# Ledger of designs, part 32: peptides against a protein of PDB entry 4IGA

Target 1, 116 residues: chain A of PDB entry 4IGA
Amino acid sequence: KRVLIVDDAAFMRMMLKDIITKAGYEVAGEATNGREAVEKYKELKPDIVTMDITMPEMNGIDAIKEIMKIDPNAKIIVCSAMGQQAMVIEAIKAGAKDFIVKPFQPSRVVEALNKV

## One batch from the design tools (peptide; aimed at target 1 Q84 V101)

Design b1_p24_6_s1 (made by RFdiffusion4, then SolubleMPNN; from b1_p24_6, 19 letters changed)
Fold by OpenDDE base, seed 2:
Structure b1_p24_6_s1 (fold): chain B 116 residues (1-116), chain A 24 residues (1-24)
Amino acid sequence: as target 1 above (116 residues)
Amino acid sequence: MKKEEEEEFEKRLEESQRRYEELL
């Protein structure tokens, strides 16, 4: 399966790319904000998206909503430092299939990838 | 200190996972 990695932090994208690749998944591409995520989703048609929340231009919640309008079957895993209950509920309502709170263990990301 | 920090981290991660599952 092919994964689109969305995070404004280059270090986080590198970390996720390493985890995803070592787990046997392919990286479809990367996006640095929610607007780019929506564009890349249309272009690359990934099987899975890892989505940060706090990003410039467009946040991850809005990006999830826009992607779900394009593809109601999108498999989006949130990966965010904002692990508050209200944010988790908002991500679920937007259509997220899982929510990983930063900081995380690599195994947690692999489990999420395998379950969606 | 280091072991306690690791245990606290693992606990927070487990609580996060459980919270998501409970909210679905």
Scores: peptide ipSAE 0.030, ipTM 0.505, DockQ to the pose 0.096
OpenDDE base, seeds 1, 3, 4, 5: peptide ipSAE 0.026, 0.028, 0.024, 0.025; ipTM 0.532, 0.504, 0.503, 0.530

Design b1_p24_6_s2 (made by RFdiffusion4, then SolubleMPNN; from b1_p24_6, 16 letters changed)
Fold by OpenDDE base, seed 1:
Structure b1_p24_6_s2 (fold): chain B 116 residues (1-116), chain A 24 residues (1-24)
Amino acid sequence: as target 1 above (116 residues)
Amino acid sequence: MKEEEERYFEEQLRRSQEEAERRE
């Protein structure tokens, strides 16, 4: 399966890329904000999306809603910081399938990838 | 369903908190 990684932090994208690849998944591409995420989803048609919901330039919830309009069967895993419980709940209501809280263990990411 | 979702959320939060403590 192919994964689109969305996070404004380069180090987070690198960490996720390493975990995803070692787990036997393919990285379809990367996006640094919600607008790029929507465009990359259309372009790459990934099987799974990891979506940061703490991006400052655009609310990650909006990106989820737009992707779900494009593909109601999209498999989105949200990545949230501690203290973002309200946004996680909103992301699930918007159609996200699972969530990961930062900081995380690599095994938690793999668990989420295998679940969706 | 609501109770199961709440327990799942609390478990993931706890796991993250424990990871944060390990990194300190």
Scores: peptide ipSAE 0.435, ipTM 0.826, DockQ to the pose 0.151
OpenDDE base, seeds 2, 3, 4, 5: peptide ipSAE 0.087, 0.398, 0.022, 0.079; ipTM 0.619, 0.808, 0.516, 0.593

Design b1_p24_6_s3 (made by RFdiffusion4, then SolubleMPNN; from b1_p24_6, 17 letters changed)
Fold by OpenDDE base, seed 4:
Structure b1_p24_6_s3 (fold): chain B 116 residues (1-116), chain A 24 residues (1-24)
Amino acid sequence: as target 1 above (116 residues)
Amino acid sequence: MEEEEERYFQEQLERAQRLAEELE
């Protein structure tokens, strides 16, 4: 399966790329904001998306909503620092299949990848 | 410390997820 990694932080994208590849998944590509995420989703047709929330230009919640309009069957895993429980609920309602709170262990990401 | 923090946040997340399910 191919994974699109969405995060404005280069370090986080690098970390996720390492986890994803070691788990036997392929990295379809990367996006640095929500707008780019939507564009890359259309272009790459990934099987799974890891989605940050706090990003410039377009946040992860809005990106989830837009991707779900494109593909109602999209498999989106949110990876974000814990902020408000309301935000977590909003992400799930928007269509996210899972929510991983930062900081996380690699095994948590692998578990999410395997379940969606 | 990192593991304890992660566990704490995950527990909070699970609570929020259950709430989200109840709202469906």
Scores: peptide ipSAE 0.307, ipTM 0.793, DockQ to the pose 0.163
OpenDDE base, seeds 1, 2, 3, 5: peptide ipSAE 0.291, 0.240, 0.244, 0.245; ipTM 0.781, 0.753, 0.755, 0.755

Design b1_p24_6_s4 (made by RFdiffusion4, then SolubleMPNN; from b1_p24_6, 16 letters changed)
Fold by OpenDDE base, seed 1:
Structure b1_p24_6_s4 (fold): chain B 116 residues (1-116), chain A 24 residues (1-24)
Amino acid sequence: as target 1 above (116 residues)
Amino acid sequence: MKEEEEREFEEQLKRSDLLAKLLE
């Protein structure tokens, strides 16, 4: 399966890429904000998306909503920061299939990938 | 207190307890 990694932090994208690759998944591509995420989803048609919530230009919640318009069956795993209960709830309402909390353990990311 | 709340939140989120409740 192919994964689109969405996060404004280069270090975070690098970490996720390593975890995803070691787990036997393929990285379809990367996006650095919500607007780019929507564009890349349309272009790459990935099987799974890892989605950061807080990003410039367009946040993760709005990106989820737009991706769900493109593909109502999109499999989006939200990556949230500490203390963002309300944002996690909003992400789930928008259509997220799972969520993980930063900082995350590689095993938790793999679990989410295997579950969706 | 804030850190303890955050740890509890993280554990619940990692176990997808909140997700399960919202999807019921």
Scores: peptide ipSAE 0.356, ipTM 0.824, DockQ to the pose 0.104
OpenDDE base, seeds 2, 3, 4, 5: peptide ipSAE 0.346, 0.351, 0.332, 0.333; ipTM 0.815, 0.833, 0.819, 0.813

Design b1_p24_7 (made by RFdiffusion4)
Pose (drawn by RFdiffusion4):
Structure b1_p24_7 (pose): chain A 116 residues (1-116), chain P 24 residues (1-24)
Amino acid sequence: as target 1 above (116 residues)
Amino acid sequence: HEEELLEERLENLPAFLEEGFKVL
């Protein structure tokens, strides 16, 4: 399965890419903010996206809304430090299929990839 | 909810840091 990794932190993109490839998934590309995420999603058409929330330019909530418009069947797992109830509700309402709060353990990322 | 979130973060922090060091 091909995965687009979306996060403005170079370190987090690096660690997620490492976890996804070792779990048997193919990294399809990376994006560093919400606008790029929509741009890459259109270009790459990944099976799954990992999505940060706090990003410059456009946040993860808006990027989720943008990708769900491009593709109503997009499969998105949020991976964010913004683990408040309101943010989880907002991400799920926007169309994300799962939510992982940072700091996270790597096995939770794997089960989220499987789940979607 | 805030207490449960804090506990979850504290439990996950060692696994997170260990994975970060492996990657670096």

Design b1_p24_7_s1 (made by RFdiffusion4, then SolubleMPNN; from b1_p24_7, 9 letters changed)
Fold by OpenDDE base, seed 1:
Structure b1_p24_7_s1 (fold): chain B 116 residues (1-116), chain A 24 residues (1-24)
Amino acid sequence: as target 1 above (116 residues)
Amino acid sequence: WEEKLLKEQLENLPAFLKHLEEVL
């Protein structure tokens, strides 16, 4: 399966890329904000998306909503430092399949990838 | 399909919140 990695932090994208590839998945591509995530989703048609929330231009919640308009069956795993109940609820309402709080263990990401 | 999708997503809420308790 192919994964689109969305995060404004280059280090976080690098870390996720390492976790994803070591778990036997392919990285379809990367996006640095929500607008780019939507465009990359259309272009690459990934099987799974890892989605940050706090990003410039367009945040992750809005990106989830736009991707779900394109593909209602999109498999989006949120990876965010914002672990407040309100944010989790908003991500679920937007269409997220899982929510991983930063900092996370690599095994948690792998479990989410395998589950969706 | 929007209503069905929303219901399915909300069913995951308890699991998400439980995970938060473990991480935070």
Scores: peptide ipSAE 0.021, ipTM 0.443, DockQ to the pose 0.040
OpenDDE base, seeds 2, 3, 4, 5: peptide ipSAE 0.018, 0.021, 0.017, 0.020; ipTM 0.493, 0.463, 0.481, 0.498

Design b1_p24_7_s2 (made by RFdiffusion4, then SolubleMPNN; from b1_p24_7, 13 letters changed)
Fold by OpenDDE base, seed 5:
Structure b1_p24_7_s2 (fold): chain B 116 residues (1-116), chain A 24 residues (1-24)
Amino acid sequence: as target 1 above (116 residues)
Amino acid sequence: WEEKLREEQERNKPAFEAYAKEVL
């Protein structure tokens, strides 16, 4: 399966890329904001998306909503430092399949990839 | 719920940092 990695932090994208690749998944591409995430989803048609929330141009919640309009069956895993209950609920309501709080254990990301 | 997530964040810091050193 192919994964689109969405995070404004280059280091976080690098971390996720390593985890995803070592877990046997392919990295379809990367996006640095929610607008780019929507564009890359259309272009690359990934099987899974890892989605940050706090990003410039378009936040992750809005990106989830836009991707779900394109593909209601999209598999989106949120990865965010914003562990507030309201934010988790909002992400799930938007269509996210899982919510991983940062910092995470690498195994937690792998488990999420395997379950979606 | 939020307290549980905070505890998870704190617990995960060492593992995350250790992994980061391998990727850098």
Scores: peptide ipSAE 0.528, ipTM 0.893, DockQ to the pose 0.870
OpenDDE base, seeds 1, 2, 3, 4: peptide ipSAE 0.439, 0.499, 0.513, 0.515; ipTM 0.866, 0.883, 0.890, 0.888

Design b1_p24_7_s3 (made by RFdiffusion4, then SolubleMPNN; from b1_p24_7, 7 letters changed)
Fold by OpenDDE base, seed 5:
Structure b1_p24_7_s3 (fold): chain B 116 residues (1-116), chain A 24 residues (1-24)
Amino acid sequence: as target 1 above (116 residues)
Amino acid sequence: WEEELLKEQEENLPAFLEYAEKVL
């Protein structure tokens, strides 16, 4: 399976890329904001998306909504420092399949990838 | 990991605050 990694933090993208590849998944590409995520989703047609929430240009919630308009079957895993109940509810309502709170263990990401 | 993660999250504080105001 191919994964699109979306996070404005270069270190986070690097970390997720390491976890994803070591787990036997392919990295389809990277995006640094929600607008780029929507564009890359159309271009790359990934099997799974890891999505940050707090990003410039377009936030992760809006990116989820736009991706779901393109592909209602999209598999989106949120990875965010904002683990508040309200944020989790908004992400799930937007169409996210899982929500991982930062900081996280690599095993939690792998479990989410295997489940969606 | 924590030091670099916290640094990049701090750099994104304006976007974080804007989002928090929208959702919370």
Scores: peptide ipSAE 0.024, ipTM 0.515, DockQ to the pose 0.038
OpenDDE base, seeds 1, 2, 3, 4: peptide ipSAE 0.017, 0.019, 0.017, 0.017; ipTM 0.461, 0.467, 0.448, 0.455

Design b1_p24_7_s4 (made by RFdiffusion4, then SolubleMPNN; from b1_p24_7, 12 letters changed)
Fold by OpenDDE base, seed 2:
Structure b1_p24_7_s4 (fold): chain B 116 residues (1-116), chain A 24 residues (1-24)
Amino acid sequence: as target 1 above (116 residues)
Amino acid sequence: WEKELEELRRENLPAFEAYAEEVA
């Protein structure tokens, strides 16, 4: 399966890329904001998306909503430092399949990838 | 909240989603 990594932090994208590839998945591409994420989803048609929330241009929640309009069956895993109940609920309502709070252990990401 | 979510995630993703919707 191919994964689109969305995060405005280069370090985080690097870390996720390492985790994803070691877990046996292919990285379809990367996006640095929500707008780019939507564009990349259309272009790359990834099987899974890892989505940050706090990003410039377009936040992760809005990006999820837009991607779900394109593909109602999109498999989106949120990875965010903001783990408040309200944020988790908003992500689920938007269509996210899972929510991982930063900082996280690599095994948590792998588990999410395998279950979506 | 965090402990509850972690348990649900570990058990079953659909269960996690159902719980989140229930408490919304």
Scores: peptide ipSAE 0.024, ipTM 0.492, DockQ to the pose 0.038
OpenDDE base, seeds 1, 3, 4, 5: peptide ipSAE 0.020, 0.019, 0.018, 0.020; ipTM 0.460, 0.453, 0.411, 0.439

Design b1_p24_8 (made by RFdiffusion4)
Pose (drawn by RFdiffusion4):
Structure b1_p24_8 (pose): chain A 116 residues (1-116), chain P 24 residues (1-24)
Amino acid sequence: as target 1 above (116 residues)
Amino acid sequence: TLEEAKEMMAEMAEMMQPFFEMMQ
């Protein structure tokens, strides 16, 4: 399965790419903010997206709304430090299928990739 | 290394579990 990794932190994108490839998934590309995420999603048409929330330019909530418009069947797992109830509700309402709060353990990322 | 960073993240997630529950 091809995965687009979306996060403005170079280190997080690096660690997620490492977890995803070792778990047997193909890294399709990376994006560093919400606008790029929607741009890459259109270009790459990944099977799954990992999505940070706090990003410059456009946040993860808006990027989720943008990708769900491009593709109502998009499969998005949020991976964010913004683990408050209100943010989880907002991400799920926008269309994300799963939510992982940072710092996270790597096995949770794997089960989220499987789940979607 | 990345393996060390992953282990640290797992330990932090375990220690911060009550904090995550409060956030919900």

Design b1_p24_8_s1 (made by RFdiffusion4, then SolubleMPNN; from b1_p24_8, 15 letters changed)
Fold by OpenDDE base, seed 4:
Structure b1_p24_8_s1 (fold): chain B 116 residues (1-116), chain A 24 residues (1-24)
Amino acid sequence: as target 1 above (116 residues)
Amino acid sequence: SLEEAYRAHAEAAERLREKYLEML
């Protein structure tokens, strides 16, 4: 399966890319904000999206809403920082299928990828 | 529910991280 990685932090994208590839998944591409995430989803049609919440240009919740308009069956895993409980709950209501809390263990990422 | 699971996981993660910081 192919994964689109969305996070404004280059370090976080690098970490996720390493975990995803070592787990046997393919990285479809990367996005650095919610607007780019929507564009890349249309272009790449990934099987799974890892989605950061707080990003410039467009936040992850709004990106989820836009992606769901494109593909109601999109498989989005929210990757949140500590203290973002309310925003993650909002993202789930918007259509996210699972969640990861940063900082995370690689096994937790793999578990989420396998579940969606 | 997924919401309940997140709350439980987030709370556990915070407790674990607090312990980790105390060991550093």
Scores: peptide ipSAE 0.128, ipTM 0.666, DockQ to the pose 0.059
OpenDDE base, seeds 1, 2, 3, 5: peptide ipSAE 0.097, 0.116, 0.126, 0.084; ipTM 0.627, 0.646, 0.644, 0.623

Design b1_p24_8_s2 (made by RFdiffusion4, then SolubleMPNN; from b1_p24_8, 12 letters changed)
Fold by OpenDDE base, seed 4:
Structure b1_p24_8_s2 (fold): chain B 116 residues (1-116), chain A 24 residues (1-24)
Amino acid sequence: as target 1 above (116 residues)
Amino acid sequence: SLEEAYKKHAELAEEMQAEYEKML
């Protein structure tokens, strides 16, 4: 399966890329904000998306809503910082299938990838 | 519930953050 990684932080994208690859998944591509995430989803048609919440240009919740318009069956895992419970709940309501809280253990990322 | 699941993983994240800060 191919994964689109969305996060404004280069370090976080690199970390996720390493975890995803070691778990036997393929990285379809990367996006640095919600607008780019929507564009990359259309272009790459990934099987799974890891989606940061707080990003410039467009936040992750709005990106989820736009992706769900494109593909109602999209498999999105939202990645949140500590203290973002309300936003995680909102992301799930918007269509996200699972969530990860940062900082995270690699096993938690793999668990989420396998479940969606 | 979703709230309980979040609480569990948020607590784990907090522990990891605390350990990270000690290493800096």
Scores: peptide ipSAE 0.316, ipTM 0.778, DockQ to the pose 0.080
OpenDDE base, seeds 1, 2, 3, 5: peptide ipSAE 0.100, 0.163, 0.191, 0.304; ipTM 0.666, 0.672, 0.707, 0.750

Design b1_p24_8_s3 (made by RFdiffusion4, then SolubleMPNN; from b1_p24_8, 14 letters changed)
Fold by OpenDDE base, seed 2:
Structure b1_p24_8_s3 (fold): chain B 116 residues (1-116), chain A 24 residues (1-24)
Amino acid sequence: as target 1 above (116 residues)
Amino acid sequence: SLEEAYEEMAKLAEELKEEYLKML
């Protein structure tokens, strides 16, 4: 399966790429903000998306909503910093299949990839 | 500790996800 990695932090994208690749998944591509995530989703048609929330231009919640308009069956795993309880609920309501808080254990990411 | 707080939030996220999915 092919994964689109969305995070504004280059180091986080690198970390996720390493985890995803070692787990036997393919990295479809990367996005650095919510707008780019939507465009890359249309372009690459990934099987899974890892989505950061706090990003410039467009946040991850809005990106999830836009991607879900494009593909209601999108498999989106939120991977973001600890936030308010309301943020977790909003991500799920927007269509996220899982929510992983940072910092995370690599095994948690792999578990999420395997289950979506 | 901060680590414990992160773990608690992770558990909360999982619980909230499960609760929401049960509502669907």
Scores: peptide ipSAE 0.124, ipTM 0.627, DockQ to the pose 0.071
OpenDDE base, seeds 1, 3, 4, 5: peptide ipSAE 0.107, 0.027, 0.025, 0.157; ipTM 0.641, 0.538, 0.526, 0.671; seeds 1, 5 fail the geometry check

Design b1_p24_8_s4 (made by RFdiffusion4, then SolubleMPNN; from b1_p24_8, 15 letters changed)
Fold by OpenDDE base, seed 2:
Order: structure tokens, then C-alpha cells, then sequence
Structure b1_p24_8_s4 (fold): chain B 116 residues (1-116), chain A 24 residues (1-24)
């Protein structure tokens, strides 16, 4: 399966890319903001999206909503900072299938990828 | 080290999982 990684932090994208590839998944591409995420989803048609939901100045929830309009069957895993339960709730309501709390253990990422 | 600190925080973050999981 191919994964689109969305996070404004280059370090986080690199970390996720390493975990995802070592788990046997392919990285379809990367996006650095919500708008780019929507564009890349249309372009790359990934199987799974990891979405930073706590990006400052740009709400990742909006990206989820737009992707779900494009593909109601999209499989989105949100990555949320500790203490952001409200954002997780909103992400689930928007259509996210699973969540990961940052900072995370690699095994948790793999579990989420395998579950969706 | 920063790596050890991150791993510790990651374990603590996982403690929140059960609270969030019921939302799915």
C-alpha cells in the first residue's frame, strides 16, 4: 500500500517515512500543508494518508474534509499532539479512521497502518 | 538524552490511547 505523508515538519515527515518504509509500505509522496495534501491526494491517489492535525495556522481538519469530498472511502490516520483530544474528536467526525498521538512509538504507527 | 526523553514521552502518550480509542 502507498502512503501520503502530511506534516509541516520536515523531521516528522522523515521519521514517518522511515517507519512506513521499514514496515513494508511505500511512500506515495509528501505534503507540507493542508492545501498541498488535497492536491497530492488527487495526483497520487494514495491508499492511506497520515495527516498532521495540529499544524499551526492551518487546520488539518479542513484537509480531511476536502479529501473526503474527493474520496469518501479515503483512509486517513491523524497525527495529533498530546492533549489535543478535541482535535482528535473533530478529525474522527470529519472522517478519519484512526489516530496517533505525538510523540509516538514506531509500533503504534505500524498498528494504525495495518488497521485501516 | 533527547532520544531517551522522546521515548519516555512516547510511552506516556500511549497511555492516552485508550481514552481516545473509545471515540472511534
Amino acid sequence: as target 1 above (116 residues)
Amino acid sequence: SMEEAYEEMARKAEELREEYEKLL
Scores: peptide ipSAE 0.083, ipTM 0.646, DockQ to the pose 0.276
OpenDDE base, seeds 1, 3, 4, 5: peptide ipSAE 0.052, 0.067, 0.055, 0.063; ipTM 0.596, 0.628, 0.604, 0.620

## One batch from the design tools (peptide; aimed at target 1 I92 D98 F99 V101)

Design b1_p25_1 (made by RFdiffusion4)
Pose (drawn by RFdiffusion4):
Structure b1_p25_1 (pose): chain A 116 residues (1-116), chain P 25 residues (1-25)
Amino acid sequence: as target 1 above (116 residues)
Amino acid sequence: EELEEMIEEQLEKVKEEQEEFEEML
């Protein structure tokens, strides 16, 4: 399965890419903010996207809304430090299929990739 | 109803992860 990794932190993108490839998935690309995420999603058409929330330019909530418009069947797992109830509700309402709060353990990322 | 169940499930998972992180610390 091809995965687009979306996060403005170079280190997080680096450690997620490492976890996803070792778990048997193919890294399709990376994006560093919400607008790029929508741009890459259109270009790459990944099977799954990992989505940070706090990003410059456009946040993860808006990027989720933008990708769900491009593709109502998009599969998105949020991976964010913004683990408050309100944010989880907002991400799920926007269309994300799963939510992992940072700092996270790597096995949770794997089960989220499987789940979608 | 499906949306509410999904939200509850996700909140529960976030809660469990936060508790495990605190216990580890």

Design b1_p25_1_s1 (made by RFdiffusion4, then SolubleMPNN; from b1_p25_1, 13 letters changed)
Fold by OpenDDE base, seed 1:
Order: sequence, then structure tokens, then C-alpha cells
Structure b1_p25_1_s1 (fold): chain B 116 residues (1-116), chain A 25 residues (1-25)
Amino acid sequence: as target 1 above (116 residues)
Amino acid sequence: SELEKKIKEALEKVEEAKKELELAK
């Protein structure tokens, strides 16, 4: 399966890329903000998306909503430092399948990838 | 509802992660 990695932090994208590839998944591409995420989703048609929340241009919640409009069957895993209950609720309501709080263990990401 | 169930599960996972982080410090 192919994964689109969305995060404004280059280091985080690198970390996720390492985890994803070691788990046997392919990285379809990367996006640095919500607007880019939506465009890349259309372009790459990934199987799974890892989505940050706090990003410039467009936040992750709005990106989730836009992607869900494009593909109601989108498989989006949120990966964010913003683990407040309200944010989790909002992400799931928007269509996210899982919510991973930073910092995380690689195994947690792998589990999410396997179950989404 | 099914949505509420999904939210509950997500919240539980997040709380578990927070607890684990706290214990690791």
C-alpha cells in the first residue's frame, strides 16, 4: 500500500517515512500543509494518509474534510502533538480513522497502518 | 451511535499514549 505523508516538519516526515518503509509500505509522496495534501491526494491517489493537524495554509482538520469530499473512502490517520479531547473528537468526526498523539512509538504507527 | 463509539475508542488510545509518556518521564 502507498502512503501520503502530511506534516509541515521535515524531521517528522523523515521519521514517518522511515517507519512506513520499514513496515513494508511505500511512500506515495509528501505534503507540507493541508492545501498541498489535498492536491497530492488527487494526484497520487494514495491508499493511506498520515495527517498532521497544525500546519500553515490549511490545517489538518480542514484537509481531512476536503479529502473526504474527494474520496469518502479515504483512509486517514492523524498524527499530531495536539492530543486534546476536542481535537480528537473533531478529527474523527471529520473522517479520520485513527488518532496518534506525538511523541509516538513506531509500533503505534505500524498498527494504525495495518488496521485502517 | 457508531460515530460515538469510534470517538470513544480514539480517546482511549490517546489517553493510553499520554499515560505511557508520563510513566516514561
Scores: peptide ipSAE 0.590, ipTM 0.893, DockQ to the pose 0.979
OpenDDE base, seeds 2, 3, 4, 5: peptide ipSAE 0.587, 0.584, 0.580, 0.567; ipTM 0.891, 0.890, 0.889, 0.884

Design b1_p25_1_s2 (made by RFdiffusion4, then SolubleMPNN; from b1_p25_1, 11 letters changed)
Fold by OpenDDE base, seed 1:
Structure b1_p25_1_s2 (fold): chain B 116 residues (1-116), chain A 25 residues (1-25)
Amino acid sequence: as target 1 above (116 residues)
Amino acid sequence: KELEEKIEEALKKVEEALKELEEAE
């Protein structure tokens, strides 16, 4: 399966890339904001998306909503430092399949990838 | 699953993660 990694932080994208690759998944591509995420989703048609929330240009919640308009069957895993209940609720309502709070263990990401 | 159930499960996982972080500090 191919994964699109969305995060404005380069180090976080690198971390996720390492986890995803070691788990036997392929990285389809990367995006640094929500607008780029939507564009890359259209282009790459990934099987799974890891999605940050706090990003410039377009936040992760709006990106989830736009991706779900494109593909209602999209498999989106949120990875965010914003673990507030309101944000979790909003992400799931938008269509996210899982919510991982930062900082996280690699095993948590792998479990999410295997489950969606 | 209903939306409410999905939310509840997600909240539980986040709560568990935050608890583990608090215990580690």
Scores: peptide ipSAE 0.529, ipTM 0.863, DockQ to the pose 0.891
OpenDDE base, seeds 2, 3, 4, 5: peptide ipSAE 0.525, 0.518, 0.506, 0.528; ipTM 0.860, 0.859, 0.855, 0.863

Design b1_p25_1_s4 (made by RFdiffusion4, then SolubleMPNN; from b1_p25_1, 12 letters changed)
Fold by OpenDDE base, seed 5:
Parts: sequence; C-alpha cells; structure tokens
Structure b1_p25_1_s4 (fold): chain B 116 residues (1-116), chain A 25 residues (1-25)
Amino acid sequence: as target 1 above (116 residues)
Amino acid sequence: MELEEKIEEALKKVEEQKKELELAK
C-alpha cells in the first residue's frame, strides 16, 4: 500500500517515512500543508494518508474534509501534538479513521497503518 | 459502525497512548 505523508515539519516527515518503509509500505509522496495534501491526493491517489493538524495555508481538519469530498472512502490517520478530546472528536467527525498523539512510538503508527 | 462509536474508540486509544507516554517518563 502507498502512503501520503502530510506534515509541515521536515523531521517528522522523515521519521514517518522511515517507519512506513520499514513496515513494508511505500511512500507515495509528501505534503507540507493541507492545500498540498489535497493536491497530492488527487495526483497520487494514495491508499493511506498520515495527516498533521497544525499547518500553514490549510490545517489538517480542513484537508481531511476536502479529501473526503474527493474520496469518501479515504483512509486518513491523524498524527498530531494536539491530543485534546475536542480535537479528536473533530478529526473523527471530519472523516479520520485513527488519531495518534505526538510523540508516538513507531509501533503505534504501524498498528494504525495495518488496521485502516 | 456509527459515528458515536468511532469517536468513543478514538478517544479510548488516545487516552491509552497518553498513559503509555506518561509511564515512559
């Protein structure tokens, strides 16, 4: 399966890329904000998306909503430092399949990838 | 799976992860 990695932090994208590839998945591409995420989703048609929330241009919640309009069956895993209940609820309502709080263990990401 | 059930499951996972993180300190 192919994964689109969305995060404004280069280090985080690199970390996720390492976890994803070592787990036997392919990285379809990367995006640094929500607008790029929507564009890349259309272009690459990934199987899974890892989505940050706090990003410039367009935040992760809005990106989830836009991707769900494109593909109602999109498989989006949120990875965010904002682990408040309200944010989790908002992400799931928007269409996210899972919510991972930063910092996280690699095993948590792998579990999410395998389950969606 | 209903939306409320999905929310409940996600909240549970987040709380479990937070507990694990706290214990790792």
Scores: peptide ipSAE 0.714, ipTM 0.927, DockQ to the pose 0.797
OpenDDE base, seeds 1, 2, 3, 4: peptide ipSAE 0.714, 0.713, 0.714, 0.703; ipTM 0.927, 0.926, 0.926, 0.923

Design b1_p25_2 (made by RFdiffusion4)
Pose (drawn by RFdiffusion4):
Order: sequence, then structure tokens, then C-alpha cells
Structure b1_p25_2 (pose): chain A 116 residues (1-116), chain P 25 residues (1-25)
Amino acid sequence: as target 1 above (116 residues)
Amino acid sequence: TRNEEIKELVEELLEKSEEELEELL
């Protein structure tokens, strides 16, 4: 399965890419903010996206809304430090299929990739 | 753990409609 990794932190993108490839998935590309995420999603048409929330330019909520418009069947797992109840509700309402709060353990990322 | 609580919350929210989720917000 091809995965687009979306996060403005170079280190997080690096450690997610490492977890995803070792778990048997193919990293399709990376994006560093919400606008790029929608741009890459159109270009790459990944099977799954990992999505940070706090990003410059456009946040993860808006990027989720943008991708769900491009593709109502997009499969998105949020991976964010913004683990408040309100944010989880907002991400799920926008269309994300799962939510992982940072700091996270790597096995949770794997089960989320499987789930979607 | 925190991620188990979030997982349970996500499972509950996926069973709710858009109107029910908007009300929670």
C-alpha cells in the first residue's frame, strides 16, 4: 500500500517513513503543510495518508477537508500532538479514519495502517 | 494508556452522525 506522509517536522516525517516501510508499506511521498498535502494527494493518489494537524499555511483539518473533496474515499490517519477531545472530534467529523496522539508508540501506527 | 483512550473515543465517534458530531463541538 502506498502512503503519503504529511507533517511540517522533518524529524517526524523521517521516523514515520521508517516505520511505514519496515511494516511492509510503500512510502509514496511527503508533504510539509496542508496545501502541499492536497497537492501531493492529487498527484500521487496514495492509498493512505498520515496527517499532522499543526502546520504552517493550512492545518490538518483543512487538508483533510480538501482531500475528502478530491476523493470521498480517502483514508487518513491523523498523527498529532493536538490530542484534545475537540480536535479528535473535529478530525473525525472532517473525515479521518483514525487518530494517533504524539508521542506515540510505533505499533499503533502499524495497526492504523492495517485498519484502513 | 492515552492512545487506548483516544482509540476508544475514535471508535465511538465513527458511530455518530455529522449532526451528532457537530453538537459535541

Design b1_p25_2_s1 (made by RFdiffusion4, then SolubleMPNN; from b1_p25_2, 11 letters changed)
Fold by OpenDDE base, seed 5:
Structure b1_p25_2_s1 (fold): chain B 116 residues (1-116), chain A 25 residues (1-25)
Amino acid sequence: as target 1 above (116 residues)
Amino acid sequence: SKEDEIEELVEKLKKLSDEELEKLL
């Protein structure tokens, strides 16, 4: 399966890319904000999206809403920082299928990828 | 149902958050 990685932090994208590829998944592409995520989703048609919440241009929650309009069956895993429970709940209500709390272990990412 | 799935995820999130908070204390 192909994964679109969305996070404004280059280090985080790099980490996720490493985990995803080592787990046998393919990286479809990367996005650095919610607007780019929506554009890349249309372009790449990934099987799974890892979505950061706090990003410039467009936050992850709004990106989820827009992606769900494009594909109601989108498989989105939201990645949140500690203390962002309310935002994660909003993301789930918007259509996210699972969540990961930062900082995370690679096994947690793989588990989420396998479940969606 | 979708609502049930959301509720389940929210419950899991709350539990996870509590566990993470416990690690900080």
Scores: peptide ipSAE 0.174, ipTM 0.679, DockQ to the pose 0.083
OpenDDE base, seeds 1, 2, 3, 4: peptide ipSAE 0.172, 0.086, 0.092, 0.165; ipTM 0.677, 0.564, 0.559, 0.670

